# Ledger of designs, part 180: peptides against a protein of PDB entry 8OXM

Target 1, 371 residues: chain A of PDB entry 8OXM
Amino acid sequence: FKAEFRLAGGVNLPKIIDCVGSDGKERRQLVKGRDDLRQDAVMQQVFQMCNTLLQRNTETRKRKLTICTYKVVPLSQRSGVLEWCTGTVPIGEFLVNNEDGAHKRYRPNDFSAFQCQKKMMEVQKKSFEEKYEVFMDVCQNFQPVFRYFCMEKFLDPAIWFEKRLAYTRSVATSSIVGYILGLGDRHVQNILINEQSAELVHIDLGVAFEQGKILPTPETVPFRLTRDIVDGMGITGVEGVFRRCCEKTMEVMRNSQETLLTIVEVLLYDPLFDWTMNPLKALYLQQRPEDETELHPTLNADDQECKRNLSDIDQSFNKVAERVLMRLQEKLKGVEEGTVLSVGGQVNLLIQQAIDPKNLSRLFPGWKAWV

## One batch from the design tools (peptide; made by RFdiffusion4, then SolubleMPNN)

Design b2_p19_4_s4 (from b2_p19_4, 9 letters changed)
Fold by OpenDDE base, seed 3:
Structure b2_p19_4_s4 (fold): chain B 371 residues (1-371), chain A 19 residues (1-19)
Amino acid sequence: as target 1 above (371 residues)
Amino acid sequence: MDVSEEGPFNDVKFVSPPV
């Protein structure tokens, strides 16, 4: 290891370290403390399995459908090491950076990212109707620009076309795999884009198995398919390549249901794997950036957990795990709202739910649904 | 019956870069 480290920002101050391998290559790593990386490690294993299924199928292999993965090594219940996703940038950094973000560069007369956030925060506690009206005003005055990512990075037209296709395939694969696993918290900082491949890397996998639906502000979309995400696909948007890649991914997932259920069952009943949403985590994920209230963790979580009969906790956990498995089985059968759908019908419903401005307007303002 | 191998690009209409 090099003698020097850098601090990444944020409350937990993760350490960026560089190591030199026996191959003489430098490898950057992120050391997190006060964070449970076991869920990230588990989700990466599930993504690797999904990639194996996608590589076995001729149609998904021909389309190079894959979810990007990174190495996670949990060291304790509150620490671990992550592979640094070299050559990636958060989509939020590219789009809505305050200094040089693409929205500011390409749409200087639109609302600023700060103005959009402020408007949506003002209505956060208001009716769904008031949220929808303000969201539509924000969307009208904040036009998509993510098409410019590929245009800036790939000047050759043939390379540009290939990379836009790689992006669209990456969005499709990660959206469907993410939906099947109930992956939440897909805000613009939890999605990285590779500057060389145009593929997405999903990070911070701490909200899975539809636990985003039990947040103080529930998640109302199956995946991130916001206006900028769609704009990055180019003029065809969600039609053609994206839709067909979603359908082919969903076909492989549905045809692999027994394998997926068996693995997720083992994970949900692993006593070392806490996937359930706790109130403190829920509050942390939806904290306002202005609520720098030092929530000193002076609530001894230790004293209240000790008095629930272990049997009642275990029975309640098992019932939640059973419900998650039942819902996973329904998704893999194409059961949506009590109706059995074809692959095309299910994918169409999910796309419509993900792009619906009524669903998007209800999200937590920190998710930035207008981006 | 010739199963026309739908090539991996048949869904991609060559849409020119948005100018």
Scores: peptide ipSAE 0.000, ipTM 0.258, DockQ to the pose 0.021
Fold by OpenDDE base, seed 4:
Structure b2_p19_4_s4 (fold): chain B 371 residues (1-371), chain A 19 residues (1-19)
Amino acid sequence: as target 1 above (371 residues)
Amino acid sequence: MDVSEEGPFNDVKFVSPPV
């Protein structure tokens, strides 16, 4: 290990360390404390299995459909080491950095990211109609700019086109795999983009198996497909390459239902893997930026032994696991809202749900659904 | 003098690579 470290920013102040391997190669790593990386590690294993399934299918292999993965090594229930995604930037950092974000650079007369957040926070407790109206006002005055990512990074037109396709394929694969695994909406800082490949890397997988639906503000989209995410695909948006890559990914997932169910079942019943959303985690994930000052770390998890009978906890856990498995089975059968859909029908429904401004307007404002 | 800055990116007929 090198003697020096850097801070990655954020609430948990993760440490960036550089390690020299026995092979003489330098490897950057992220050390997280106060965070349970077991879920990230498990989800990375599931992504590797999905990649194996995608690589076996000729159509998905030909399209190079993969979900980007990184190494996670849990060291304790509250610490671990992650592979640093070298040459990646958070989409949120590129888009909405206060200093030099793409929205500020390309749309200097639009609302600032802060103005958008403020407007949406003001209506957070309002009706769905009021949320929708303000969301539409925000969207009119905050136009997407993510098309400029590929234009800035890839000056050669042929490379630019190839990388925009790689981006579109990466969004499609991660969206469908993410939907199957119930990752839901993704915070803009938890999606990295590779500056060389234009592929997405999803980080901080602490919400899975549709646990985003039980947050204080429930998720309303199957995956993040916001206006900037779509803008990065270019003129065709969600049509053509994206849709076809979603369909081919969904086809492989549905055809692999037994394998996916078996893997997820083993994970859901692993006593070392807590995937359930607890109230404190739910509050933390949807905490207001203004409330960041008052949560002194003095929540000692004093084991308030709510001695709820171990039997009632186990029965409740098993019922939640069964419900997750049933919903996973429905997704893999193409059952949406009690109707069996074709792959194309299911993918179409998911795309429409993900881009619907009524669904987007209902999301937690901290996740910036207008970006 | 109305400078219609029509940006140059419209005309590239990219032949769709086989999907």
Scores: peptide ipSAE 0.000, ipTM 0.317, DockQ to the pose 0.017
Fold by OpenDDE base, seed 2:
Structure b2_p19_4_s4 (fold): chain B 371 residues (1-371), chain A 19 residues (1-19)
Amino acid sequence: as target 1 above (371 residues)
Amino acid sequence: MDVSEEGPFNDVKFVSPPV
């Protein structure tokens, strides 16, 4: 390792370290403290398995459908090392950076990212109707700009077209696999884009198996398919390439039901893997920027070993695991809202749910559903 | 604040990013 480290931004101030391998190559790594990376490591293994299934199928292999993965090495229950996703940027940094974000550059007369966030925070505790009205006002005055990512990064028209196609495929694959696994917390900082491939890298996989639905503000969308995400696909939007890639991904997942259930079952019953949402994690994920001043990071997770009888914890855990497996089985059968859907019907429902402004308006303001 | 986290990286010196 090099003798120097940098801090990454954020509450936990993760350490950026550079390692020289035995091959003489420098490799940047992110060291997280006070964070359980076991869930990220497990989700990366499941993504690798999904990639194996997608590569075995001729139709998904022809489309180069894959989820970008990174290495995770858990060191303890509260620390680990992540591979640094070199050449990636958070989509939020590109879109809504206060200094040079694409919205400010391309739409200087629109609402600022701060104005949008403020408006949505003011209605956070209001009715769904009031949230919807303010969300529609925000959306009218904050127009999508993510098409400019590929235009800025890829000046050659043939490369630009190829990279926009790679982006659309990456969104489709990650959306469907993320939905099957119940991946939550898909805010604009938890999705990276590769500046060379235009593929997405999903980070911070700490909300999975639909645990986002039990947050203080429940998640109301199956995946992130917001206006900027769609704008990055270009003029066809969700139609054509995106839809077909979702359908082909869903077809492979449904046809691999037994394999996926067996893998997820082993993971859900692993006593070393806590995937359940706890109150402290829920508060952290939906904390207000204004409340950052009072919550000293002295919440040692160690103090709430309240000795709940091991039997009551185990019974409650097993009932949650069983419900997750049942819901996973339903998704893989195409059961939505008690109805069996075709692959095309299921994908269509998920797209409609993900783009519905009524669903988007109900999300936590920190998720930035207008972006 | 002595962030002496007991871990395999205790020998790594913090360098503040240049402002």
Scores: peptide ipSAE 0.000, ipTM 0.365, DockQ to the pose 0.035
Fold by OpenDDE base, seed 5:
Structure b2_p19_4_s4 (fold): chain B 371 residues (1-371), chain A 19 residues (1-19)
Amino acid sequence: as target 1 above (371 residues)
Amino acid sequence: MDVSEEGPFNDVKFVSPPV
């Protein structure tokens, strides 16, 4: 290992380390402490399976539909090592960095990222109507700029077009796979973009199986399809390439129902895999920036071992696992709101739900739904 | 949601103390 390390941002301050392998290759790694990487490792295995299914199908293989994956090695219940996604940047860093973010560079007369966040935080405890009105005001004064990512990184027009297509395919594949698995917490720091491939890398997979719906502020969208995400696709937006790639991904997932259910069932009943949202994790995920000062984690997990009989905990867990499996089966059958939809009908509903400003305005302000 | 506005690369190079 090299003698130097860097800190990544965030509450847990992960360590970026460089190591030289016995093959003489340098490899960057992220060491997380105070974090359980078992869920990330499991979700990466499920993504690798989804990629195997997509590669077997001729139509998805021809389109190069894949979800980007990285290596995760859990070392303990509170530590692990991740492969560093070399040549990636958080979409939030590119878009809304305070110094040189794309919104500041291309739209200097729009609201700042801070002004947008402040306006949405002020209405966080307000009605859905007040949230919607302020969200629409923010959206009018904060116009999308993510088209400039491919324009900055890819100066050759033919390469630019290929990379914009790769981006659109990556968004489509990850959106549908993420929806099937109920992946939540898709804020702008949990989505990386590769500066060479224009493909997305989803990180921090700790909210899955629709557990985002039981957060203090419930998640109201199936995946991130915000205005900047759409702007990166170019002039056709969600139409044409994106929609067709969603439909082809959904078709493969639905046709692979038995395989997906069997593997998710094994994972949900694995006693070593805690995928359930606990109240402390839920609070931590939706902490206010203003509340960072006082929550020293001196909440000893010890005191609210309410003696719920082990039997009642186990019965409650099994009932949650059964509900998750039933909902996964419904998604794979195309059952939405009690109605059986075609692949095109289901994909259309999900796109409409993801772009609906009423759904977006209800998200936690830290999700940055206006970006 | 780690919404720390501090970009993920505060380039604080720590030299590991000599082990």
Scores: peptide ipSAE 0.000, ipTM 0.353, DockQ to the pose 0.045

Design b2_p19_5_s1 (from b2_p19_5, 13 letters changed)
Fold by OpenDDE base, seed 1:
Structure b2_p19_5_s1 (fold): chain B 371 residues (1-371), chain A 19 residues (1-19)
Amino acid sequence: as target 1 above (371 residues)
Amino acid sequence: LTERQQNTVLNLLEALLKE
């Protein structure tokens, strides 16, 4: 390790540390001091297992279907080391950076990202009809631009075409694997894009096993497939390559049911792996910038009421774990809304749910479903 | 991650991409 560290901005002041490997190569590492990285580490291991299943199948291997992974070393419940995803940018940074974001550059007469967020925050407590109307107005005045990522990064037409296919395959694989693992909607800043490969890297996996459905504003989509995510696929959108890659990924997942259930069962019952949603985590995930003023530190949670009998906590935990396993088994059987679907039928339902503006309009505005 | 942790990871990402 170098003796010097840089502070990255933000409230948690995470430290960027340069590490010299035993190979003499310098590697940047991120040290987080207030985040539990155990869930990220566990989910990266599950992604590696999914990648092994995808590599064993001839059709998914020929399509190079993989979910991108990064190294995570948890040091404690509040600290760990992340391998830095060198040569990646958050899709939200590329799209909606305040200074030079692609929406501002390519659509200067559209609403600003701030105006869109403000309009959707104003209707957050309103009816689903009012949310839908305002979301449609925002979408009309904030047109997708993510097609320009590949056009800016890949000037050669043949390279551009191949990179757009790599992007589309990466979105398909991560969407289906993410649905099976219940990652739900992903904030635009938790999706990185590799500037060389055009593949996605999903970071901060603190919501898994459909725990996004129990948030104060529940998730309404199986994965993030917003207008900019679709625009990055080019003129075919979700049709052709994306749909076929989703179907082939889902086929491998369904055919690997026993293996996936066994892996997830071991993880859900691991006493070191806290995957459950707690109220503080939920508040943190959906906190409004305006609500910062009223969190006086006087949550003296009197330690006394947390002595609910260990037996009742364990029984409640086991019932949640069992429900997660049952829902995972349903997904892997193609059971949606009590009906057994084919791979094509299930993938079609998931795509339609993910792109439905009625579902997108109901998401937490902080997650920017219009991007 | 919260929008704040996401902005922290972003600011990290930006800090690491700006070097």
Scores: peptide ipSAE 0.000, ipTM 0.282, DockQ to the pose 0.077; fails the geometry check
Fold by OpenDDE base, seed 2:
Structure b2_p19_5_s1 (fold): chain B 371 residues (1-371), chain A 19 residues (1-19)
Amino acid sequence: as target 1 above (371 residues)
Amino acid sequence: LTERQQNTVLNLLEALLKE
């Protein structure tokens, strides 16, 4: 390790360190303190397993359907080393950076990202109808620009076309696998894009197994398929390549039902893997940007010695784990809202749910559903 | 995952790779 470190931006001030390997290569590492990286490490292993399933299937292998993974080395319950995703940028930084974001550059007469956020924050405690009306006004005055990512990064038309396909495939694969695993908290800072491959890297995997649905503001979409995410696919949007890649990914997941259930069962009953939503984590995930200054809840894992009888905690945990497994089995059977759907029917329902402005308007404003 | 669970998952994956 080099003696010098850089601070990454953000509230936890993670340290970027350079490590010289035994091969003489320098590798950037992100050292996070006070974060439980075990969830990220476990979910990266699950993604590697899903990638193995996708590589075995001829149709998904031909399409190069993979989820981008990164190395996580948990050092403690509150510290770890992440492989720094070099050559990636948060989608939110590219789109809605206050100084030089793509929305400001390409749509200077639209609402600012701050104006959009303010309008949605003002209606956060209002009816679903009022949220929908304000969301539609925001969407009308904040038009998508993510098509320009590939146009800026890939000047050669043949490369541009290939990278746009890689992006679309990455969105499809991560969306379907993310849905099967119940991955939440897919805000624009938790999704990175690789500037060389145009593939997505999902980070901060702490909301899994539909635990986003039990947040104070429940998650109402199966994955992030917002207007900018769709705009990055180009003129066909969700039709054609995206839909077909979702269907082929869903076919592999459904045909791997026993494998996926067995894996998730082992993870859910792992006493070292706390996947459950706790109140302090829920507060942290849905804090207002203005409140970011004071309440770093040091999640002292120690203060949850509420002397509930070990038996009642274990019974409550087991009932939650059983419900997660039942819901996973339903998804893998194509059971949606009590109806058995074909792969095409299930994928269509998920796409419609993800793009529905009524569902998007109900999300926590920090999720930035208008982006 | 504990090292034991990682090995169980790896063994399950390897078993599934041989089918």
Scores: peptide ipSAE 0.013, ipTM 0.479, DockQ to the pose 0.018
Fold by OpenDDE base, seed 4:
Formats: structure tokens, C-alpha cells, sequence
Structure b2_p19_5_s1 (fold): chain B 371 residues (1-371), chain A 19 residues (1-19)
């Protein structure tokens, strides 16, 4: 290990450490403190399995449909080491960085990211109608700019076109795999884009198996398909390449039902894998910017009061696990809202749900559904 | 996953991969 470290920024102040391997190669590692990387490690394994299924199918293999993975080594419930994704940037940093964000550069007369967030926080406790109206006002005055990522990074038109296709395929694969695994909406800082491949890397996988639906502000979208995510696909948006790649990914997932159910069953019943949403985690994920000051480390989780009978905890856990497995089976059968859909019908429903301004307006304002 | 569960899932995958 080198004696020097860099800060990657963010609330948890992750440390970038350079390591020299026994092979003499330098490897960058991200050390996260106060974060449980076990869920990330498990989800990376599930992504590798999904990638194997996608590589077996000729149609998905020809399209190079993969979800990007990274190495995770959990050290404790509060610490771990991530492979540093060198040559990646958070899409949120590219889009809404305070000084040099693409929105400020390309749309200087639009609302600031702060103004958008303020407007949406002011209506957070209001009706769905008021949230929708304010969200539409925000969207009119905060126009998407993510198309410029590929244009800035890839000056050659042929390279630019291929990278835009790689991006669109990466969004499609991660959206469908993310829906099957119930990852829900993904905060813009938890989606990295590779500056060389234009592929997405999903990090901080702390919400899985639709646990985002039981948050104080429940998720209303199957995956993140916000206006900037769509803008990065270019003029066709969700039509053509994206839709076809979603359909081909969904075909592989549905045809792999037994395998995916078996994998998820093993994970859900792993006593070392806490995937359930707890109230403290829910509060942490949906904290208000004003509440950042008072989380003194003195949450000693007094392990004492959860002397609920071991039998009632085990029965409640088993019922949640069974419900997750049943919902996964429904997804893999194309059962949506009690109706069996074709792959094309299911993918269409998911796309429509993900891009619906009514659904986006109901999301937690901290996740910036207008970006 | 425990290393044992990882190996079980990998072995199940490899078995499903050989069919």
C-alpha cells in the first residue's frame, strides 16, 4: 500500500488507496468506512450470473449485453474495499457538479440544481397533484443535457455513434436486470459512466428486492430512466436500440426463471445477508439535508429491545422472503398487475412506468428525478 | 454469501452451465 490516499468525496469520505500487487501492478482501491459492502458483494455475484446467462444466449451475446461489475471485498459490517473504477465518473457529477456541471455549461439560463431541489423539497409533503405540477415546472426549466457526455468524450463521429450504442445497451441491460432484482431507482451518484466504454457501473446496491417500495417515500419506478438517462441515448430515446435490448434481456431473464429463482432463494435465506429494509437504513437513505448534522455515532444499536420472540422474527422474515420470491416469479412470468404480458408488452409497461412524470414526481426529492 | 454458499452457488451454476 502507498502511504498517500485521496478522498473521493461524498458523505462517507471514501479513501482511494493505491496498492502494488505481487505482480508489480498498481491497483487503485476505494476504502469505504461506515458502509456495509456485503450487499454490494452479493449483488455483484448476481450480476456475474446474469452476465453468464446473457453470454449464453446468441441474441444478447451478439449485442454485447452485460451489466458492468466491480470487485468488492467486505471487511466488516461498517467497512470494506472496492475496486476503484478507474476512468469512471458519477453521472451526477458530470450533470450537476456545482461549478462545471453539464447543465450549467449547456443550459446556463435554466434553474440551478439547487433551485430544482428546493422546489421539489417544498412540495415533498404535499399532494401528488401539487408534486406533479412543480415537477413539470422544474422539468421545463431544467432541460436534459446528457447527450453531451458522448459528444465531449468521443469527437470522431463513428466512435461517437458506437459509444452511444454501448451506453444505450448498458442502460437497457442494467434496467432490466435491475428490475428483476428489484434495485428500483438509482441515485445519480450511484451510477458511474465509464469515460472510455460509455458503459454504466452501478454502485452502492443497498436497496434490492423492491425494498425501495417500503421506504417512507416509496419508489414508483422500476428503474432509473430519467430525462438525462434518456437524452444520453440520442434522438431515438427509448425507441429502437434501447427497447430491443430491453426485450432481448427480458427474454433471457424469463427463459432463465428456474436458475434465477434458485439463485435468489439461496440469497434471501442466507443468514449473513441482510437485504431487508430496517428503519435506520430507511432514515439514512431518505435523510433531509438539514438532518445531516445530528447523527452522532452514539447509535449504539442496543441489540437489547428486539427480544421479539425468535419464532415471530423468523416467521416474519420467511413471509417477506416468500413474498419477494413470489414477486420475482411473477416478473419472470411477465405477470404485471395480475395480467400476463408478452416480453414486448412487459418491457413497454416498464418503460412507460419509468418515464411517467407522475411516477417521477412522487420519488424522494433527494434522488433528483428531474436529472 | 459465505465462501461455502458462494462455492455452492458457483457449483450450481457450473452444473447448470454443463447442461
Amino acid sequence: as target 1 above (371 residues)
Amino acid sequence: LTERQQNTVLNLLEALLKE
Scores: peptide ipSAE 0.010, ipTM 0.454, DockQ to the pose 0.018
Fold by OpenDDE base, seed 3:
Structure b2_p19_5_s1 (fold): chain B 371 residues (1-371), chain A 19 residues (1-19)
Amino acid sequence: as target 1 above (371 residues)
Amino acid sequence: LTERQQNTVLNLLEALLKE
């Protein structure tokens, strides 16, 4: 390890440490000191397994369909080491950075990212109709620009085309795998893009197994397929490459039903894997910017757990785990809203749900559904 | 997961992957 560390920004002040491996290569490490990395570690293992399934299938292997993974070493319940995703940038930093974001550079007459967020926060407690109207006004005055990521990074036309295909394949694979696992909290800071490969890296995997649906503002989309995400695919949008890659990924997941169920069952009943949504986590994920000042949670976590009968907690946990397994089995059978769908029908429904402005307008403003 | 449980899941997976 080098003696010097850098602070990464954010409330938890993660430390960036450079280490030299036994191979003589320098590797950047992110040390988190307050976050539970166990969920990230478990979800990375599940992603590695999904990648193994995708490599076995000829059609997904030929398309190089993979979900990007990173190494996670949990050291304690509140500390761990992440492989820092070197050469990645949060899509939110590229798109909506206040100083030099792509929206400001390419669309200087559109609403600012701050104006969009303010408008959506003002209607946060309003009707779904009022949220939809304001969301449509925001979308009209905040046009997508993510096509420029590949154009800025890849000047050669042949390389540009290849990287746009790599991006589209990465979005498709991560969207379908993420949907099957019920991955939530897909805001613009939790999705990184690799500046060399144009592939996405999903971070902060703390909302899984559809636990985003039990947030105070429930998640209403199966994955992030917002206007900028689609704009990065270029002129074909969600059609052609994206749709075909989603269908081929879904086919592999459905054909691997028994394997995926067995894995998720072992994980759900692991007493060391806390996947359940708790009120403090829900509050943290959906905090208002105005409420940030007063919540020093004196995490005396000890006092409230003691009074629920261990038997009632265990029975409630088992019922939630069974419900998650049943819903996973339904997804892997193509059962959506009580109807059995083909792979193409299921993928089409998921795409329509993800791009529906009515679903997008209902999301928590911090998710930035207009980006 | 304990390192042992991780290895058990990995070994179960490697076993399911060898069939």
Scores: peptide ipSAE 0.009, ipTM 0.464, DockQ to the pose 0.018

